# Peptides against a protein of PDB entry 4N7V: the designs that were tried, part 139

Target 1, 222 residues: chain A of PDB entry 4N7V
Amino acid sequence: TLRSITSPLVAHRLKPIRQKTKKAVVSILDSEEVCVELVKEYASQEYVKEVLQISSDGNTITIYYPNGGRGFPLADRPPSPTDNISRYSFDNLPEKYWRKYQYASRFVQLVRSKSPKITYFTRYAKCILMENSPGADFEVWFYDGVKIHKTEDFIQVIEKTGKSYTLKSESEVNSLKEEIKMYMDHANEGHRICLALESIISEEERKTRSAPFFPIIIGRKP

## One batch from the design tools (peptide; made by RFdiffusion4, then SolubleMPNN)

Design b2_p23_4_s1 (from b2_p23_4 with D10F E18D E21V S23P)
Fold by OpenDDE base, seed 5:
Structure b2_p23_4_s1 (fold): chain B 222 residues (1-222), chain A 23 residues (1-23)
Amino acid sequence: as target 1 above (222 residues)
Amino acid sequence: SLEEELEKLFEEYGHLLDDEVPP
């Protein structure tokens, strides 16, 4: 099943974007829907031959073929759906579209990993918790030039000198020089605070059932 | 901006997604 390959994509709170690749253009719309436009070149002009439009929660996929399948010239936005559209739920999506959905999912996940959910300014750094899940990325930009990027899989460190390295285990983290450990400690504290705030705010958001509370900014740059 | 950061990221890693599109 598709579900065994990927979970429904989640595009909530993501800003609109349009990215062209070799064979496709992927967009997040103002509506937070995701569009995959499959592109073919003909006579030095690019045409959109197929469009997958995926709902913001990833559960509904609308597929259409512009201009009766002849294609529509590539523009600055997806072509409008035609009368001949197919609509599927995530669990009923035909297998022939699974790879395209997966492509959209990977794109969205990438965008989410760079989309601030919580920005927290400390005395020493700008901390950012991202939208991706599970294990949201966490970036710390110290005002003195040090950068720490935490993911579910690794921690990247950029020192003042420009030296960059990746830590993939607790042992490697523990082997850091004392100066870097201080930055790591601060980053970890900021991370803890952001996670705590995320939990609290999410609970309040659930109770209120109002407009999204995220993204939020806490504090200000000194 | 977010867009600027994403643009840089896409330039570097966009090729990883290209293979996901059927020929």
Scores: peptide ipSAE 0.316, ipTM 0.849, DockQ to the pose 0.198
Fold by OpenDDE base, seed 1:
Structure b2_p23_4_s1 (fold): chain B 222 residues (1-222), chain A 23 residues (1-23)
Amino acid sequence: as target 1 above (222 residues)
Amino acid sequence: SLEEELEKLFEEYGHLLDDEVPP
């Protein structure tokens, strides 16, 4: 099943973006839909031959072939759907499109990991909890130049000198120099606070069913 | 940057698009 390969992508709250590659153009639209434009080159002109348009919740996939499959010249936006449109649910998506969906999913996952959900300014740092899930990336930019980046898999530290290293275990974290431990302690506290706020805000958002509360900025840069 | 990470991503996962696009 497609689910065994990837979960439905989630593009909610993501800003519009358009990224061109050799084989495709991937976009997040103003509507928060995701588009994969498959591109072919003929006579030094690029044409969009196939478009996958995926809903913001990843559950609906609309596929169309511009200009009856002849292709449409690549432009600054996806071509408009033609009369020959196929719509699929995530679970009913034909296998031939699974890899393309996975491509879109990876794209969205990366964008989410770089999209602020909560920005929290402390006395010493700018803390950012990202949109990706389940283990959201957390970045701490200390005003003195130190940076800590936490992911589900590792912690990256960039010191004032620009020296960078990655920590993959608690033992490595415990072996840090005392100076760096102070930064780590602050980062961890900021992370805890952001997670707590995310929980509280998400609950209120669920209750009100209003416009999304995220992204949110807490505090002010000193 | 996001752009740099996207470039790396697409290099890594470009093989997912190797399937033939209908002519």
Scores: peptide ipSAE 0.357, ipTM 0.882, DockQ to the pose 0.483
Fold by OpenDDE base, seed 4:
Structure b2_p23_4_s1 (fold): chain B 222 residues (1-222), chain A 23 residues (1-23)
Amino acid sequence: as target 1 above (222 residues)
Amino acid sequence: SLEEELEKLFEEYGHLLDDEVPP
């Protein structure tokens, strides 16, 4: 099943973006829908031959072939759906579209990993919890120039000198210099706080059924 | 930057779009 490969993409709260590649243009629309425009070049003109429009919650996939399959000239936005529209739920998406959905999913996940959900200013750093899940990216920008970037898979450290390295295991973290451990401790504390706040705010958001509370900024840069 | 990361992503996952585009 598609679900065994990836979860439905989630584009809520993401800002609009349009990224062109050789084979496709991927967009997050103002509606927070995700569009994959499959592009083909013909006679030095690029045409959109197929569009996957995915709902913001990833559960509905609308597929259409612009201009009756003849293609529509590539523009600054996806072409409007034509009369030949197929609509699928995530779980009934034909397998032939799974790879394209995965492509969209990876795109959205990356964007989410760079989209602030919680920004928390501490005495020493700007902490940012990102939108991606599970295991949201967490960035700490210390005012003195040190940067720590935590992901589900690794921790990247950029020291004051500009020296950069990646930690992929607890043993490597434990082997850090004492001065770096201080930064790590602060980063971890900021991370804990952001996660706690995320939980609390999300719960309140669920209860109120109002507009999204995120993104949120806590504190100010000293 | 996000743009740079996206470029890398698309380089890595571009193969997901290797299916033939309808004529």
Scores: peptide ipSAE 0.361, ipTM 0.882, DockQ to the pose 0.447
Fold by OpenDDE base, seed 3:
Structure b2_p23_4_s1 (fold): chain B 222 residues (1-222), chain A 23 residues (1-23)
Amino acid sequence: as target 1 above (222 residues)
Amino acid sequence: SLEEELEKLFEEYGHLLDDEVPP
């Protein structure tokens, strides 16, 4: 099943974007829907031959073939759906579309990893918890120039000199120089606080069922 | 930048779109 290889994509709270590639144009719309426009070139003109429009929660996929399959000239936005529209749930998506869905999912996941969910200003740094999940990216931008980027897989450190390195195990983290450990300790504390706030705010958001509370900014840059 | 990372991503996963689009 599709679910065995990927989860439904989540595009909630993401800003609109349009990215052109050789074979496709991928967009996040104002509605937070995700569109994959499959592009084919003919006589030096690019045409959209197929469109996958995926709901913000990833659970509904609408597929259509512009201009009766003849294609529609590529424009600055996806072409409008035609009369022949197929609509699928995530679990009922035909296998022939799974790879295209995965393509959209990878796109959204990357955008989420660069989209702030919580911005927390401390005395020493700007801390940012991103939207991706599980294991959201966490970035710390110290005002003195040090940067720490935590992902599910690694921790990247950029020192004041511009020297950068990646830590992939706890042993490597424990082997850090004392001066770097101080930055790491601060980063870890900021991370803990952001995770705690995310939990509390998410719970309140669930209870109120109002407009999204995220993204949120806490504190001010000194 | 986000754009540069997206370009790299799509180069890596472009093969996911190799299937022919139905006529």
Scores: peptide ipSAE 0.360, ipTM 0.882, DockQ to the pose 0.493

Design b2_p23_4_s2 (from b2_p23_4, 7 letters changed)
Fold by OpenDDE base, seed 2:
Structure b2_p23_4_s2 (fold): chain B 222 residues (1-222), chain A 23 residues (1-23)
Amino acid sequence: as target 1 above (222 residues)
Amino acid sequence: SLEEDLKELDEKYGHLLDDEVPP
């Protein structure tokens, strides 16, 4: 099944973007839908031959072939779906489209890892919790130049000197110099607070059923 | 940057967009 390969992508709250690759153009639209335009080159001109348009919650996939399958010249936006259109649910998507959906999912996950959900200013640092899941990325920018980046897989540290290293285990974290441990302790506290706030705000958002509360900024830059 | 990371993504996963070779 497609679910055994990937979960439905989630593009909620993401800003519009358009990225040209070798074989496709991938976009997040103003509607928060995700668009994959498959590109072919003929006589030094690029044509869009196939389009996958995926809903913001990843559960609906609309597929169409521009200009009756002949292709439409590549432009600054996806071609309009005026021809034969197929609509599928995530669980009913034909296998021939699974790899293309997987690519779109990876693209969205990367964008989410770079999209602020919560920005929290402390006395010593700017903390940012990102939109990706599970295990959202967390960045701490200390005002003195130290940076800590936490992911699900590792912690990257950049010291004042510009020295950079990656930690992959608790033992490595425990072996840090005392000066660096102080930064790590502050980063961990900021992370805990952001996660707690995310939970509380998400619950209120669910109850109110209003416009999205995220992204949010807490505190002020010194 | 996001742009650099997107290039790396395409290098790693661009093969997913290849047409399936008919069995």
Scores: peptide ipSAE 0.473, ipTM 0.886, DockQ to the pose 0.687; fails the geometry check
Fold by OpenDDE base, seed 1:
Structure b2_p23_4_s2 (fold): chain B 222 residues (1-222), chain A 23 residues (1-23)
Amino acid sequence: as target 1 above (222 residues)
Amino acid sequence: SLEEDLKELDEKYGHLLDDEVPP
């Protein structure tokens, strides 16, 4: 099943984007829907031959073939669906579309990992908790030039000198120079705070059933 | 940057889009 390969993509709160690739244009619309426009070149003109439009929660996939399958000239936005429209649930998506859905999912996940959910300014750094899940990326941009990027899998450190390295175990973290440990300690504290706030705010958001509270900015750059 | 990462994504996963599209 598709579910055994990937979960439904989640594009909520993502800003619109349109990315041209070699084979497709992938976009997040104002509606937070995700579109994959499959592009073919003919006579030096690019045509959209197939469109997968995926709902913001990833559960509904609308597939259409512009201009009766003849294709529609590539434009600055997906072509409007006309007649050749099929609608599928995630669990009923034909296998032939699974790889395209996977691509869309990877795209969205990447965008999420770069989309601020919580921005927290401390005395020493700009901390950013991202939208991706599980294990949201956490970035700390110290005002003195040090950067720490935490993911579920690793911690990347960029020192003032520009030296960059990746830590993949607690042992490696413990082996850091003392000066770097100070940055790490601050990053960890910022991370803890962001996670705590995320939890609290998410709960309040659930209770209010109103417009999204995220993204939020806490504090101000000194 | 996001743009750079998107490029890398396409390099890594672009093959997922190689399925034939109807003419």
Scores: peptide ipSAE 0.497, ipTM 0.913, DockQ to the pose 0.475
Fold by OpenDDE base, seed 3:
Structure b2_p23_4_s2 (fold): chain B 222 residues (1-222), chain A 23 residues (1-23)
Amino acid sequence: as target 1 above (222 residues)
Amino acid sequence: SLEEDLKELDEKYGHLLDDEVPP
């Protein structure tokens, strides 16, 4: 099943974007829907031959073929759907579209990893918890120039000098110089706080059932 | 940058958009 390969993509709270690639244009719309426009070139003109429009929660996929399958000239926005529109649920999506959905999912996940969910200003740093899941990216921008970027897979450190390195195990983290450990300790504390706040705020958001609470900013830059 | 990361993503996963079976 598609579900065994990937979960439904989640585009909630993401800002609009349009990215041209070699074979497609991928967009997040103002509606937070995701569009994959499959592009073919003919006579030095690019045409959109197929469009996958995915709902913000990833559960509904609308597929259409512009201009009766002849294609529509590539423009600055997806072509409007006309007739012969197919609508699928995530679990009923034909297998021939699974790979395209996976691409859209990867795209959205990347955008989410760069989209702030919680911004937390401490005395020493700007901490940012991102939207991606599981294991949201966490960035710490120290005011003195040090940067720490935590992902599910690694921790990247950029020192004041611009020296950069990646840590992939706890043993490597434990082997850090004492000066860097201080930054890491602060980053870890900020991370813990952001995760705690995310939990509390998400619970309140669930209870109120109103407009989204995220993204949020806590504190101010000193 | 996000733009550079998106290019890298396309390099890595662009093959997912290849038409193995005609629509």
Scores: peptide ipSAE 0.493, ipTM 0.899, DockQ to the pose 0.604; fails the geometry check
Fold by OpenDDE base, seed 4:
Structure b2_p23_4_s2 (fold): chain B 222 residues (1-222), chain A 23 residues (1-23)
Amino acid sequence: as target 1 above (222 residues)
Amino acid sequence: SLEEDLKELDEKYGHLLDDEVPP
């Protein structure tokens, strides 16, 4: 099943973006829907031949072939759906579209990993918890120039000198110099706080059923 | 940057879009 490969993409709260790639244009629309426009070049003109429009919650996929399958000239936005529209649920998406959905999912996850959910200014750093899940990226920008980027897979450290390295295990983290450990400790504390805030705010969102509270900014740069 | 990362993503996963698109 598609679900065994990837979860439904989640584009909620993401800002609109349009990214041209080699074979496609991928967009997050104002509606927070995700569009994959498959592009082909004919006679030095690019045409959108197929569009996958995915709902913000990833559960509905609308597929259409612009201009009766002849393609529509590439423009600054996805072409309007034509009469030949197929609509699928995530679990009923034909296998032939799974790879394209996976690409869209990867795209959205990347954008989410760069989209602030919580910005928290501490005495020493700007901390940012991102939108991606599970294991949201967490960035700490210390005012003195040190940077720490935590992901599900690694921790990247950029020292004041510009020296950069990646830590992939707890043992490597434990082997850090004491000076760097201080930054790591602060980063971890900021991370904990952001996660706690996320939990609390998310619970309030659930209870209130109002407009999203995120993104939020806590504090100000000193 | 996001743009750079998106390029890298396309390099890594662009093959997912290699399926034939109807003419």
Scores: peptide ipSAE 0.507, ipTM 0.914, DockQ to the pose 0.514

Design b2_p23_4_s3 (from b2_p23_4 with K8Q D10E E18D S23P)
Fold by OpenDDE base, seed 3:
Structure b2_p23_4_s3 (fold): chain B 222 residues (1-222), chain A 23 residues (1-23)
Amino acid sequence: as target 1 above (222 residues)
Amino acid sequence: SLEEELEQLEEEYGHLLDDEEPP
C-alpha cells in the first residue's frame, strides 16, 4: 500500500512557493494545496502534461491532464482543472501515481524542515523549532555567531571561526570541549522549552478549533 | 539555502517522476 511507503503529506501553515525542476514544477499554493506539474518539452516550448493537486492534509489527490492531454504551456501558476478530473483519497490512489506522490511528500518535508513553527528568543540566542515531523529540526543561532542545528539524525555545530562539524552519536556529544558544551546545554534547554510549548499550544488549538496558533514568536531579540 | 537543498532533492528523488517502464 502507499501508506506502507509514506504517510500523507502535511502542508498546513506553509508559505506559498513555486520551484521549477527539469521534469516538473512543484508548488505550494495560497490554499496550502501542493501541486506537481509534470513538464514535457516540445519544439523548444515547455508544456504541462499532467497535474497532481494534493490537499493540505495530503488525503485528497486531484489529477487532471490539461487540454485533453495535449498539454498546456508552462506558466507562472498551475493550469486550471478541465472537465476530465480524477479525484482519489490517499488510500485509493492508483499505484502509477505513488512515486509522484512520494516526490511531493519529500518536497513538502524539506520545506517543513525550513519553516519556523516556534521562534524563541533567549538572552543568548534565537531558537527555532521547525514544522517537520517526526523529530522536528531545531536551530539555535547564538548572537555571538555560534550555530547549532539539531535533526533527527545528527547535530551540526558551526563555531565562531566558521569551523563546522557533525555529531552523530551521544559519545561524540559527550566528547565536546567544555566551551562548546555550554552552547549545547543552552541549545538543549531551548529545545526542551519549545517542545513543551508546542505541546501546550497544540492542545489549546485542538480545544478551541479556531484559527491556527502557529507560527508563534516568543520573546524579543535583546 | 532552500533552493540548493531543492536542487539536491531533485538529484536524489527526480527519478521518482520518470515513467516506470512497463514491466
Scores: peptide ipSAE 0.285, ipTM 0.840, DockQ to the pose 0.695
Fold by OpenDDE base, seed 2:
Structure b2_p23_4_s3 (fold): chain B 222 residues (1-222), chain A 23 residues (1-23)
Amino acid sequence: as target 1 above (222 residues)
Amino acid sequence: SLEEELEQLEEEYGHLLDDEEPP
């Protein structure tokens, strides 16, 4: 099933974007819907021949073929749906569209990993918890130029010298130089605080059923 | 392939967003 490969994409709170590749344009719309425009070139003109429009919660996929499948000239936004529109739920999506959905999903997940959910300014750094889940990315930009990027899979460190390296195990983290451990300790504390605040704020958001509370900024840059 | 496009997309998009979020 598609569900065994990927979860429904979640584009809530993501800023609009339009990313062109050779064969596709992927967009997050103002409506937080995700569009995959499949592009073909003909006579030095690009045409959109197929569009997958995915709801912000990933559960509804609308597929249409612009201009009766002849294609519509590529523009600055997705072409309007044609009369021949197919609408599917996530669980009823035909297998032939699964790769395209996965492409959209990975794109959205990438965007989420770069989208601030919580920005927290400390005395020493700008800390950012991202929107991706599970295991949201966490970035720490120290004002002195050190950067720490934590993901579910690794920790990347960029030192003041510009030296960059990746840590993939706890043993590697424990083997860090003392000066780097100080940065890591601060990053970990910032991460803990962001996760705690995320939990509290998310619970209040659930209770109030109001507009999204995220993204938020805590503190101010010194 | 779709995989190649995705790799390129991820590389390009990642860089762009990093530039948008300086310290």
Scores: peptide ipSAE 0.150, ipTM 0.705, DockQ to the pose 0.040
Fold by OpenDDE base, seed 4:
Structure b2_p23_4_s3 (fold): chain B 222 residues (1-222), chain A 23 residues (1-23)
Amino acid sequence: as target 1 above (222 residues)
Amino acid sequence: SLEEELEQLEEEYGHLLDDEEPP
């Protein structure tokens, strides 16, 4: 099943973006829908031959072939759906579209990993919890120039000197110099706080059924 | 930058957009 490969993408709260690649244009629309425009070149002109439009919750996939499959000239936005529209739920998406959906999902996850959900200013750093899940990216920008970037898979450290390294195990974290451990401790505390706040705010958001509370900024830059 | 990472994403996952030639 598609679900065994990826979860439905989630584009809620993401800012509009349009990224042109060689084979496609991927967009997050103002509606928070995700569009994959499959591009083909013909006679030195780029044409959109196929569009996958995915709902913001990833559960509905609308597929259409612009201009009856002849393609529509590539423009600054996805072509409007034509009369030949197929609509699928995530669970009934034909297998032939799974790879394209996976691409869209990876794109959205990347954008989410760069989209602030919680920004928390501490005495020493700007902490940012990102939108991606599971295991949201967490960035700490210390005012003195140290940067820590935590992902589900690794921790990247950029020291004041500009020296950069990646930690992939707890043993490597434990082997850090004492001075770097101080930054890590602060980063971890900021991370804990952001996760706690995310949980609390998300629960209140669920209860109120109001407009999204995220993104949120907590504290002020000193 | 996000743009650089999007380029890397294309390099890593762009093959997902290739129409599998029907066997």
Scores: peptide ipSAE 0.295, ipTM 0.843, DockQ to the pose 0.696
Fold by OpenDDE base, seed 1:
Structure b2_p23_4_s3 (fold): chain B 222 residues (1-222), chain A 23 residues (1-23)
Amino acid sequence: as target 1 above (222 residues)
Amino acid sequence: SLEEELEQLEEEYGHLLDDEEPP
């Protein structure tokens, strides 16, 4: 099943973007839909031959072939759907489209890992909890130039000198120099606060069913 | 940067966009 390969992508709250690659153009639209435009080159002109348009919740996939499959010249936006449109649910998507959907999912996951959900300014740092899930990336930009980036898989430290290293275990974290440990302690506290706020805000969103509260900025840059 | 990571994404996952050669 497609679910065994990837979960439905989630593009909610993502800013519009258009990324051209060699084989495709991938976009997040103003509607928070995701478009994959499959590009072919003929006579030094690029044509969009196929478009996958995926809903913001990833559950609906609209597929169309511009100009009856002849292709439409690549432009600054996806070509308009033609009369030959196929619509699928995630669970009914034909297998021939699964790899393309997976590509779109990976793209969205990457964008989410770089999209601020909560920005929290402390006395010493700008903390950012990202939109990706389940283990959201967490970045701490200390005003003195130290950076800490936490992912589900590792912690990256960038020192004031620009020296960078990656920590993959608690033992490595515990072996840090006392100076770096202080930054880590602050980062961990900021992370805890952001996670607590995310939980509280998400619960209030559920209750109110209003416009999304995220992204949110807490505190002020000193 | 996001751009650098998008390039890495293409390198890692760009093969997903290749037409499956019919068996």
Scores: peptide ipSAE 0.292, ipTM 0.842, DockQ to the pose 0.684

